# Designs tried in a protein design run: peptides against a protein of PDB entry 7UQJ. Part 7

Target 1, 160 residues: chain A of PDB entry 7UQJ
Amino acid sequence: PELYQNFNITPPRGVLFHGPPGTGKTLMARALAASCSSDERKITFFMRKGADILSKWVGEAERQLRLLFEEAKKHQPSIIFFDEIDGLAPVRSSKQEQIHASIVSTLLALMDGMDNRGQVIVIGATNRPDAVDPALRRPGRFDREFYFPLPDVKARFKIL

## One batch from the design tools (peptide; made by RFdiffusion4, then SolubleMPNN)

Design b1_p8_4_s3 (from b1_p8_4, 6 letters changed)
Fold by OpenDDE base, seed 4:
Structure b1_p8_4_s3 (fold): chain B 160 residues (1-160), chain C 160 residues (1-160), chain D 160 residues (1-160), chain A 8 residues (1-8)
Amino acid sequence: as target 1 above (160 residues)
Amino acid sequence: as target 1 above (160 residues)
Amino acid sequence: as target 1 above (160 residues)
Amino acid sequence: MPLEAVID
């Protein structure tokens, strides 16, 4: 019986950083990238906002996601950081839901299509993890979640 | 139009770890160093206290800072950890303000003089980020800040 | 006088991750392993539960711990993650106390016997750091502790 | 998450 689950921790295909605004999600993603960067091993950090995926890439969002993942693969080891990934959440309009569904489906396919040997880590940051499509949070995608707690409101009162 | 802001996250020249006492700033700095250390890639960790910079290095603080950065550069990849960096905060005495201003100016110059390609990360830890000279917190210096929240006082009550 | 305490941060022999349930201790251990993993430098991640050490390894727990550390050394750089390490805490039965004392003594010896140059990091995770034998928390063992705060109960109320 | 250490 295989005594050692060698969790070859395939670098998590996706890590979800979630927590209230100002809890340092973006900073942690950047610091992890920086800490793992060396002269010999530069990690390339790609950043996109979830809102930009919907708004700036109207009609090309799927293509831009594909290009992003191709570029991240080309520049591996790399981190793709999706800031405000809850910006991919469907707005209540049916047209935005269809666009959202297509973009999310593309992101799912890109995350699923990453070879587990690929040195591309995807980090999603959100203040609203429940607004992220549950399909993105499944194993092999954003299957690891880091909660960034609010600084204790009492600690905020000592910093103000 | 440059579609990919390749944030080559130049390893942040400086990262400010801030938060209340006992929030693990020193431990996190050490654990990051340890996690990035390998047999092939040992990160050298240098530690100084902000209070030591003012008190132990009277008249030589600037020289000792220069030597510290030279030694960190020589032993790269390296982390310079300034614990209690708010100990560089001016005491209300005019003489200490002048000494502080000189030391801070030297630290600024050393951080600014680091080649972004240098594998030297500077981590400052403080319980009082507002007591740290704002010039140290500008881009290219301690431009990244990690807040270490108080453990929820309710969580402390479950540990105590 | 040795001006530079070169804290060669020998990769902490042991890091204790502690905090309330659901604070992401296991996730952080895995993410640290993943973030430090590359195609060129795969970190091997070994996971055991403290309860499994007592219950599944009755009469062989000491041997299984030795084999675990040997395998971790063979597959270095490696992380040994003891989830629920407070599961090594003695249950109120005298027989379990003797078994516990032997297992803990073996774990102590294995942690003490690790060459500081070995690329084996031991991470213990617990919700009850006070239930971990104080001998395990001494210098050269789990001498570094990371508290995982509860998400602010108010933040839990926004996630729920 | 910034990991807090309770340094006793």
Scores: peptide ipSAE 0.000, ipTM 0.187, DockQ to the pose 0.112; fails the geometry check
Fold by OpenDDE base, seed 2:
Structure b1_p8_4_s3 (fold): chain B 160 residues (1-160), chain C 160 residues (1-160), chain D 160 residues (1-160), chain A 8 residues (1-8)
Amino acid sequence: as target 1 above (160 residues)
Amino acid sequence: as target 1 above (160 residues)
Amino acid sequence: as target 1 above (160 residues)
Amino acid sequence: MPLEAVID
């Protein structure tokens, strides 16, 4: 909130950080959370991994997502960071696809259901933006994207 | 402190992080503060923006700097991080120049007045090291510098 | 090199970055590599994931580690960063344990075989320092450790 | 360990 408030910008509901592994997406999300926090205005940072949502919350992932969003709403201003959000993408098995589709649908509904006046920002990080359901990338969801490019070989040679 | 202690090094009083925007200076300062903290040894991290010192503390910036250094001393080991420390540089107006000169002079005096045995480290970050008063870059102040290079053009092209 | 050179310190051969997920270990390693690099002095940054060493290099992991260290030596000054170095820890299967033990033993030998005059720094990052073989944490190897704390509750309460 | 980042 505050980072965007300082810019007189309405914070996006959802921001997608995409780029290769180790480009600092997760750390940028934490740094943004930290920069948005002041001694006067605390920003609650909730972190979840996409893979953990699928694996640890088998059969309750939707409920746990709802609880997460409710907690984030109770602790406003807040950031929900989904690391490896592409881990919510359908995996090759039809049974997993249905579970993933339900989780994605729940996440869509939760992002859509966020009041515009709320101080909850959702950040998704992925190495594979094309593996993220296009529905998550629509307006009112992850409608802003930031590419985290590899410091590639020539930066490896000039940072190097 | 601990980073330097683990290396059996006397921490510098002041470190200047310089380099283009978005090179991670602020994040490095926070990560250094974090890495210097252990469960046994907390390092208090104080952050100020150079622009905030000038704009928010009009007429009290010197006092607030003194209070900041006193708090940092009370909460040893500590790090004072000045982000955008070039924001303390004289802006083109004579009235701002006098205010800036007073603030810079106060910062100089505070850095000079730190006991060598103190566990207060000062980190300044700038995009414009040449805009930082040379007096701040003298021994006993920001006498160590770290360049944060742009991920260079070919990294910019594979970062692009 | 340069970070330590600016401090008149001999760089450690190996540094272990440990701390919870998303604490910035990987980015700190990259930022350190970048800060140690100048336009005059490029530091070659080699990154490998512990899990990739085990999974992608089945039966050649030792050879690929040797080649990595040889390349790092050829491109001095250099940093080898092992992300998820705890991924080299023994997994519960005896066959994996033998392969892991061989890889760890090779890494030990490569770290031990580094000339003290070399400008090769090895950084290991882990979320589980206790899962890193204690032999890697001995003098001449990962003999320096940096804890990357969670921005925990009070930093969550002042960053929150 | 919590880094008490006092973000003033």
Scores: peptide ipSAE 0.000, ipTM 0.194, DockQ to the pose 0.100; fails the geometry check
Fold by OpenDDE base, seed 3:
Structure b1_p8_4_s3 (fold): chain B 160 residues (1-160), chain C 160 residues (1-160), chain D 160 residues (1-160), chain A 8 residues (1-8)
Amino acid sequence: as target 1 above (160 residues)
Amino acid sequence: as target 1 above (160 residues)
Amino acid sequence: as target 1 above (160 residues)
Amino acid sequence: MPLEAVID
């Protein structure tokens, strides 16, 4: 019997950081990028807010995603961090259907199109993993999910 | 006075990831292995479920643990991840005493026998750290414990 | 428009790990140091408790901080971890004003004086981020904050 | 980033 599943841990193409607001998702992504960066190995960190991609790039969000992935590929090794990815890739069932569906489809295609040899890691952070299209959470996309739990309210009141 | 405890952070021989189910323990371990893996430095990731070692290898669990550690040593740098380690190394006081005690003793011996120069990290994940034999949590074994807290139920209902 | 904020992730000069006790702050800091340590790249890890710096080094805390940062600079790449940093750098408004204010001012100056090329990362861990002087949380200091949430009490009782 | 740097 195979003694080990050698998960040749191909760096996950996509990691979903999910958990309530203020649980450190954005920070973990930045910390991950910082600790991979040495003098010899600079990791290029691209940060985008999902809602900002939708709101600032109305009608160009798809092109901006393509350009982002292209730049990330040019600047390998790299991390693309989508903060508030629920703003970029809402579940297809939400009433703002067409533009959201096209952005999600573009992101899916970009993640699927990442060459396995590419040193590009995509990190999505969300407070609402159930608001992210399940298609993004499938193998080869955000197939790894890191849960960032909230403090107990009682504990949060001891921190505040 | 020594200005610093230079913890020459010998990579912890063992890290215990403990916390409720769904807090991202297994994922963190996989993410750790992925982020350590570069083109020049492939980390070999071995995953085993503690309960599966006990259930699938009845009478051979000790041999399988030895083989796992031997393969991890051959494929350095490596991570051995035990998911649900409470299934592998239950507290010695549980009524299924003999086989469990021998598996725990074998795991203790394997962790103690890891050469300090070995690039083998053992990660145990459990939902029940108190169900893991305290001997595994001593220095030189799972001497580092990462707590994965649950969200508040109120917060979880805002994520759901 | 700049397609990416290339956060040239200069390793954060300072990272604040904040969250309730037992959320894994100290552990995360140690883990960070261990995983950055390879055979070719030994990370020197300096650990100090904030309260211990204040209590053990009454009248010399500033000198000890300077020496700590000097040693960390000599032993690059390095991590300085302040556990319970709220004990070292209490908010300036607390009645024990003068000694605390001077220690905070020294820590601020040391963090501000870190050369951007220095491979020294400072990690502060606290259970009470609001008890840490806000000046430490400004850009160029502990400008990155990692939140370590408590489990819900209901969830903690399912872990116990 | 070796996430090991994050775990220890």
Scores: peptide ipSAE 0.000, ipTM 0.194, DockQ to the pose 0.066; fails the geometry check

Design b1_p8_4_s3 (from b1_p8_4, 6 letters changed)
Fold by OpenDDE base, seed 5:
Structure b1_p8_4_s3 (fold): chain B 160 residues (1-160), chain C 160 residues (1-160), chain D 160 residues (1-160), chain A 8 residues (1-8)
Amino acid sequence: as target 1 above (160 residues)
Amino acid sequence: as target 1 above (160 residues)
Amino acid sequence: as target 1 above (160 residues)
Amino acid sequence: MPLEAVID
């Protein structure tokens, strides 16, 4: 929220960070949360891993998502960061469809139910943007996507 | 490579990256791999996610680990990076013990079977070091552990 | 330290992290320092912002640099991280030349005065590598440079 | 110098 306000950019509801694994998606999301937090304006950073949400009973996973969004709204300005969101919301493929469909549907509803004026940003990180349900990547949801390129091999060698 | 030579630290077979989620463990492991690759000396970076290895049939997971270590040895100098290694090798807790035990045992054997003179480093990243089997954290395995602290909120603000 | 030994890479005295703002340079430097610290071998991480050093009286800035390097040497293995090093060591441009020249000269002397066998690494981060005095970018100083690429410009603009 | 100790 604050970053977007600082830059006069309409805050997305959701931003998808994608790129090869270890390109800094999770790190950047945390850096964003911390950079937006001033002494005067603390931003609450909520983080969940997609697979950890999915490992719960479906009804408990949905409840946990609802609670997460409610808590984020109560503590706004806030960031909800889903690490490995493809673990939460894989593309609707037939065999595991039912369990994933309910969680995806709940996440869709929660993202759609966010007030655009709310100081809550949702960041999803994935190594596989194409493994994320396209419904999540539509306007009003994760409608902004950020590719994290591999740092050039030359750049990496000298950091070690 | 260069940082370790500066410190005259015997190269570990394995390094455990741990710290709160989104502290940059995966990014750092990738930055490490890329920093080790010069124009003259390319380092091969192998990356696997712990959960993706575990999601295979147990015998296929073991085979994939063996193949990974063989390929890393063939393409040395190399880094094997396990993202979310706690997903591969959780602490031996009674209920899922059998499947995890075989994969952990295979990983232990592979790490123990590495020649200490080999140019293969294994990096495991986890948000939960205490969820990793203590046997993996012993000398000759992941005997070096690096805590990724949350960048101090003040430090993050200055990164902007 | 350990990666560099595994790859038999001569440790740089200094590494320059460069790339557009918010590409994770400071975060990476912090991640580096944190990963170097094991339970058995704690690495001391010194961090200074270039502008904060420069904002002091010139003689105090020089003294602070000397003290920083002395303290880093006393607490080796250690990392000295200069965030926004271009604020400390701008290219010698005529108008502010005198004040910058003394601080740059002191930093050059400190980097040149480091024993190559010392377990002290200097990391400088900048958004503007071309704004850093080329003398600092020479062998035996910041002779290693790492480019932190922008996540795709579309990605960055949407993160802001 | 290793990577991990400074991120938290």
Scores: peptide ipSAE 0.000, ipTM 0.309, DockQ to the pose 0.074; fails the geometry check

Design b1_p8_4_s4 (from b1_p8_4, 5 letters changed)
Fold by OpenDDE base, seed 2:
Structure b1_p8_4_s4 (fold): chain B 160 residues (1-160), chain C 160 residues (1-160), chain D 160 residues (1-160), chain A 8 residues (1-8)
Amino acid sequence: as target 1 above (160 residues)
Amino acid sequence: as target 1 above (160 residues)
Amino acid sequence: as target 1 above (160 residues)
Amino acid sequence: MPLYAVLD
């Protein structure tokens, strides 16, 4: 929220952080949440792991998503961070398609239902952006993507 | 603790994060502490800077270390993070050897005295692992090391 | 550059990351550089440590700064990251004032000489923003500041 | 319950 407000810009509803494992996606999300928190304006950071929403909340995942978004809305400005969002919203595979479809549909509806004036930012992190349902990557949802490249190890040796 | 318990593995007592400056050692330790904190099981994160223990606590460094470990034990599961641990436990150099030796010996005893069942993890971060007393890097202490490579700038050039 | 361009905003010429040690300043700068790099548009990330420019380049620090900015300009869009910028541009203290004054003056001139259309962002990181020459913190230079709070251990205690 | 990290 504040990072965008400080620039007089409309915050995106959703930002997808993608790139290889260990590229600092989770860390960037936390650091953004922290850096956007001033003494005057604190950002509430909500973190969920995609696979945990599917596994821990079998039959309640939709309710838990709704509660998460409601809590994030109550605690504005806020960030919802989904780590491993490909685990939450995998590209529809036939066998688990109904349960995944309902959770994805719920997340879509929650992102679509966010007022443009809402100070809730959703950050998804994935190592596999192509494993995320394309519907989430559409405008008004995760419409901004940030690639986190592997910092190759060798070139840091030349800046020593 | 939880990261390891989720895998049914015995958490190491001590982990040494080493690598060049700005490789994210401190930040990884914080991210691990935060990722291991669930709604059901929160990890208490204690942070100390090695040089601060020596400089601020002249004559009390041993007591402060003991208090830190006792607090970490009371607030299990917990992480003790020593930033710049080479400043706390430098390789014994002759002139300051007694004060350093007592602090190192205290830290050794505290790490050795941790029950294998204890949910206290000690993370040391250093830019100079070879400047850390080798006794700390032995099995049962900082027996796991993670190298934080410089992200190669050249590969950032190739990812241009 | 891209983070700001994606929002149709003029990128600030300079951003100061400040806050306690280990708050992720360096990592944020890297992750921003990485996140702003797409397959279509890669950001070149230049990193320097402030103290290294003063110590390694005695008598050449000005030339090295000029070369750094020229290289950053050639490799647009780019980020120049100064880690520990308080070491490069300390508040003018009487005794080393001439050498520091020339380096600071060079950095000021380089930041002032950046075209508003330039896709070069300068990020300074410091643990001591008040130790940075106030001239660098003026509009058109490091005119944006991001505070990196310590994740309050107490707030983590209350989120336990 | 959601892990609320209030970053102070």
Scores: peptide ipSAE 0.000, ipTM 0.199, DockQ to the pose 0.074; fails the geometry check
Fold by OpenDDE base, seed 4:
Structure b1_p8_4_s4 (fold): chain B 160 residues (1-160), chain C 160 residues (1-160), chain D 160 residues (1-160), chain A 8 residues (1-8)
Amino acid sequence: as target 1 above (160 residues)
Amino acid sequence: as target 1 above (160 residues)
Amino acid sequence: as target 1 above (160 residues)
Amino acid sequence: MPLYAVLD
């Protein structure tokens, strides 16, 4: 946050963490939240799973997303972390599209509606970046992407 | 811990995790703390970033290091994890040396002063092992080193 | 592995990694597989997501689980990692139980049918240990549990 | 030695 202000760089509103499962995307998001939290400046970390937004918020997913973003705004500086965002925002494929499209549209609008002055960062994590609606990956949304390694078996042999 | 006792092997007082950024050093340290923690035997994990010890503990870094090691001794079995230890213990290079030298000397003394009976393990993580004071890498200090390779460029293309 | 042999301790057939999301469970499982892998002794790491076993293996989940365990036995020493095992093996609660019950029963039988001489370790990761069928948490199955606490800033001082 | 075999 402070780094972006000092450089007069608009902080990315959204960061996509992508890469194979268990590459530490979720851990990085949490690690970021904790590393940016000082005693004076606690960052509030909100987490939602993409599948939970669809399954637990059946019929209320849009409302719950709005509430989440409102809570994040109230508790800024904050991070909203969407784990498995491919479950939330699948590419436009089949008949389940209408509900998904509405949720994706809501998420798009919420990301677009974040003022540049807001200290809310959205992090999406996915194992399938190609399964995420490309509209989410445009500038002003998830405009930064960080890919997360498989610890390759060899890298894994050399790490441990 | 138990393994070392059962084999009558003095546990390494310090382990250096080194390798390129994002190779999972920090996560491994956390992972170890969690894996060695049972319901009966909780390992207390203390983390400090090297840069935080210098920047957040300006003028008190030595005292804070002492307190950290005392807390770790009080809460043993424990792990002290220094992330980015190259920020804490740079090689003796330029005029910033005096403060760094005092902090390094304090860390050396704290590691040397850990009784072999103590269940305190120190883990240092760095991306730059050559930037760590060689005195820390001697027997009885960070005497075990684990290299964390880059996820291979192919894994990194599946990562990155 | 070797540690358990030296102590004549039957290695845990199954280890449950539990704790809040993004606590590094998946990465720990990956880290373990790598750390136990030497140049001479490569550990084969199999990973499956609980939700993928249910959704991608609809009607074949039992067969695919059997094949997975057979492959793991063929490629021992090996680790089978189930990420989000609460998705695969939910507690017996509601009418979706029959398919889940069959998959859980298959997993139970596969874990029970692992010879103590086999070098196959099963790691289940969950954010909801209470949502995992208690039958999986019995001796000879996921009989070891490792809690992965939130790296809350405080827990990050206690773990990290 | 794998790190776990060292710390366990």
Scores: peptide ipSAE 0.000, ipTM 0.194, DockQ to the pose 0.184; fails the geometry check
Fold by OpenDDE base, seed 1:
Structure b1_p8_4_s4 (fold): chain B 160 residues (1-160), chain C 160 residues (1-160), chain D 160 residues (1-160), chain A 8 residues (1-8)
Amino acid sequence: as target 1 above (160 residues)
Amino acid sequence: as target 1 above (160 residues)
Amino acid sequence: as target 1 above (160 residues)
Amino acid sequence: MPLYAVLD
């Protein structure tokens, strides 16, 4: 946050961490949140799992997203981390269209409604960036993307 | 564990994580331990550092290894993680032979003495797999090896 | 580097990563080094392990530290990463006083001798920040500290 | 400070 303010760089509203499962995306998001918290300036870290939002909040997911963003805005500086955001925001054209479309639309509106002066950063993590609605990956939303590679495919193939 | 049980695959007694330092070997071992721990089935994670065993337990390293394996066996399902196992089990022919040979022999005997029905998994991590005694890398011991490459510089650049 | 230059913020000379073992401190330091390396601006990453400096360079540790800092200064922009810095720079009052005190004093002098215009960043990682000499944690040295928590067991379970 | 902030 402070660094973006001093450079007149618009802080990215959203950062997408993508790459295969267990590449440390969630760990990185937590480490970033911890690293941005000094004794003088604690960053509030909100973690949600995309699939948990859909499964736990059937019919209330939109409301819970709004509340999450409001709470993050109240507790600035803050990070909202969506683990498995592909579970929250599947591509609109995926056959599970209706419920997912409303949640995606809500998340889009929430990201678009964040002022660039707000100290709320949204981090999405996914193993399937192509399963995330492309509308979330546009400028002013998840406009920064970070690939977490497998440590060599051979390394992971042996680990699983 | 459950996956191995369902496939009638003998769970590997030992897994060697190898690759350059800071490739996430320790982190992966901890993540695996955490991921195998459900609310119904907590896995006990024992961490030891190879060099610490030699430096802290001069003359008692063999006893402490036995106690560690006994404790892991009592707290099944469990993972024993040896970070920097090359510090614990250097090659027998290395000129620091005598003290290291006894520790290696103890670790070999402990790994050989684990029944395949036990829910104790041993994970060794090293930056120098060639500095680990080849006897530890034989079937029935560290019989699975996983290379942790340096994530491509390009891949990490995108992460920050 | 560039971000600090544009803000007229004196880049921190030293950053301390602390937290439980296997929290990704080393991985983060490498990720940061990689992320600061563009195709146009490669950052040279020097990694040393604190205990290795003491064990491999008995009587030469001070000289090797000087050489490391000189090499890092020659290959700017650069990061020096000390993994397990508590093994390199234990508290002066620890009963292994004499050899460690000389190494600590050398590291202090090297950190103090870095010009704020230099593009050498020092990152120390430790599981035991309280075991690091407090003199290294003063302004102008490791004046930034970042806590790496254990990812919650629930968070790790969801990552795999 | 963001860890990003520290290294840039």
Scores: peptide ipSAE 0.000, ipTM 0.277, DockQ to the pose 0.123; fails the geometry check

Design b1_p8_4_s4 (from b1_p8_4, 5 letters changed)
Fold by OpenDDE base, seed 5:
Structure b1_p8_4_s4 (fold): chain B 160 residues (1-160), chain C 160 residues (1-160), chain D 160 residues (1-160), chain A 8 residues (1-8)
Amino acid sequence: as target 1 above (160 residues)
Amino acid sequence: as target 1 above (160 residues)
Amino acid sequence: as target 1 above (160 residues)
Amino acid sequence: MPLYAVLD
């Protein structure tokens, strides 16, 4: 929020961090949350892991997502970070498909229902951008994508 | 490996990175792998996610772990990074318990079978150190633990 | 500090992170500080920007550097991170040259005066390692250098 | 858990 305010940029509603695992997506989201907080203005950082939402919130995932977004709205400026967001929206496998479809639909509705005036940013991180439901990647949702490449092997060497 | 060599330290066989999610565990492991590589000596970085080993390697997980350790030994100096290692060793739940027990037992045997002379380091990352099988956390395995705290509010201030 | 202790490594007095801008040097320093903290033992992370030391601490920069190092010693284990350290040690430009020479000389003396037994690590980050005074890069100071490469051009493009 | 990122 403040980073975008300081740049006079309307923060995107949703940002997708994608790239190979261990490229620093989660750390970047935290660093952004950290960097946007000032002495005068704290950013509230909410973090959830996609697979944990499915496994820990069985039967209540939709409600917990709603509560998360409500809490994020209440504590503006805020960041909601979904680590492994592809774990929330696995590709259509039959029986889990209905539960997944409900959770994804809820997340879509929550992102769509974020009035542009809110200082809530949603960051999704994934190692598999192609496993993220394309509906999440549309304008007004995760409409900004940031690729986190593997640090190039040659590049890693020059750190010694 | 090289970081330890450059410091004249015998690399621990296993290092557990633990702490709240998004504290940079995965990035640190990559940065360590990066930092240990020189123009003359490349560190081979192998990464696996604990939950992926269980889900993608159903029925072949033990074999794939063996192959991973063999490949890491072949490509010394090397780092094996297990992201979300608590996903490999979930607490004893009954039916998955046998598969988990087999995978954990295989990982234990692979870590124990690492000759101390090998330039293979195993890094496990978890958000839930208490969910990691205590057998993995014994001497000769993940016997070095590194806590990745939430950047403490006071610690963040001292950065400005 | 603790990372080095847990590895039984004498921490280098100084580590230079260098590489193109936006390669994660600052993020890495923060991640290292975070990673080295445990539940039982917090690392104190001090951050200063080189240009800010020159601009904000005009006439008191040497004193502020001394205070920073004293505070870091008092709060061991600690990390002092200098972002844009090349901004502290600009190449010899005449009038600013004397002020710069004094600040650099103070930093040199502070790094030299760190007893090896102290759990204080100094990390300098720069985009211009060649603009860092060679005296800072000598043994007992920033004697470990870590290059942060540009993520390969193809990898950067996939962020767009 | 909400992480309060305070860059104070």
Scores: peptide ipSAE 0.000, ipTM 0.301, DockQ to the pose 0.103; fails the geometry check

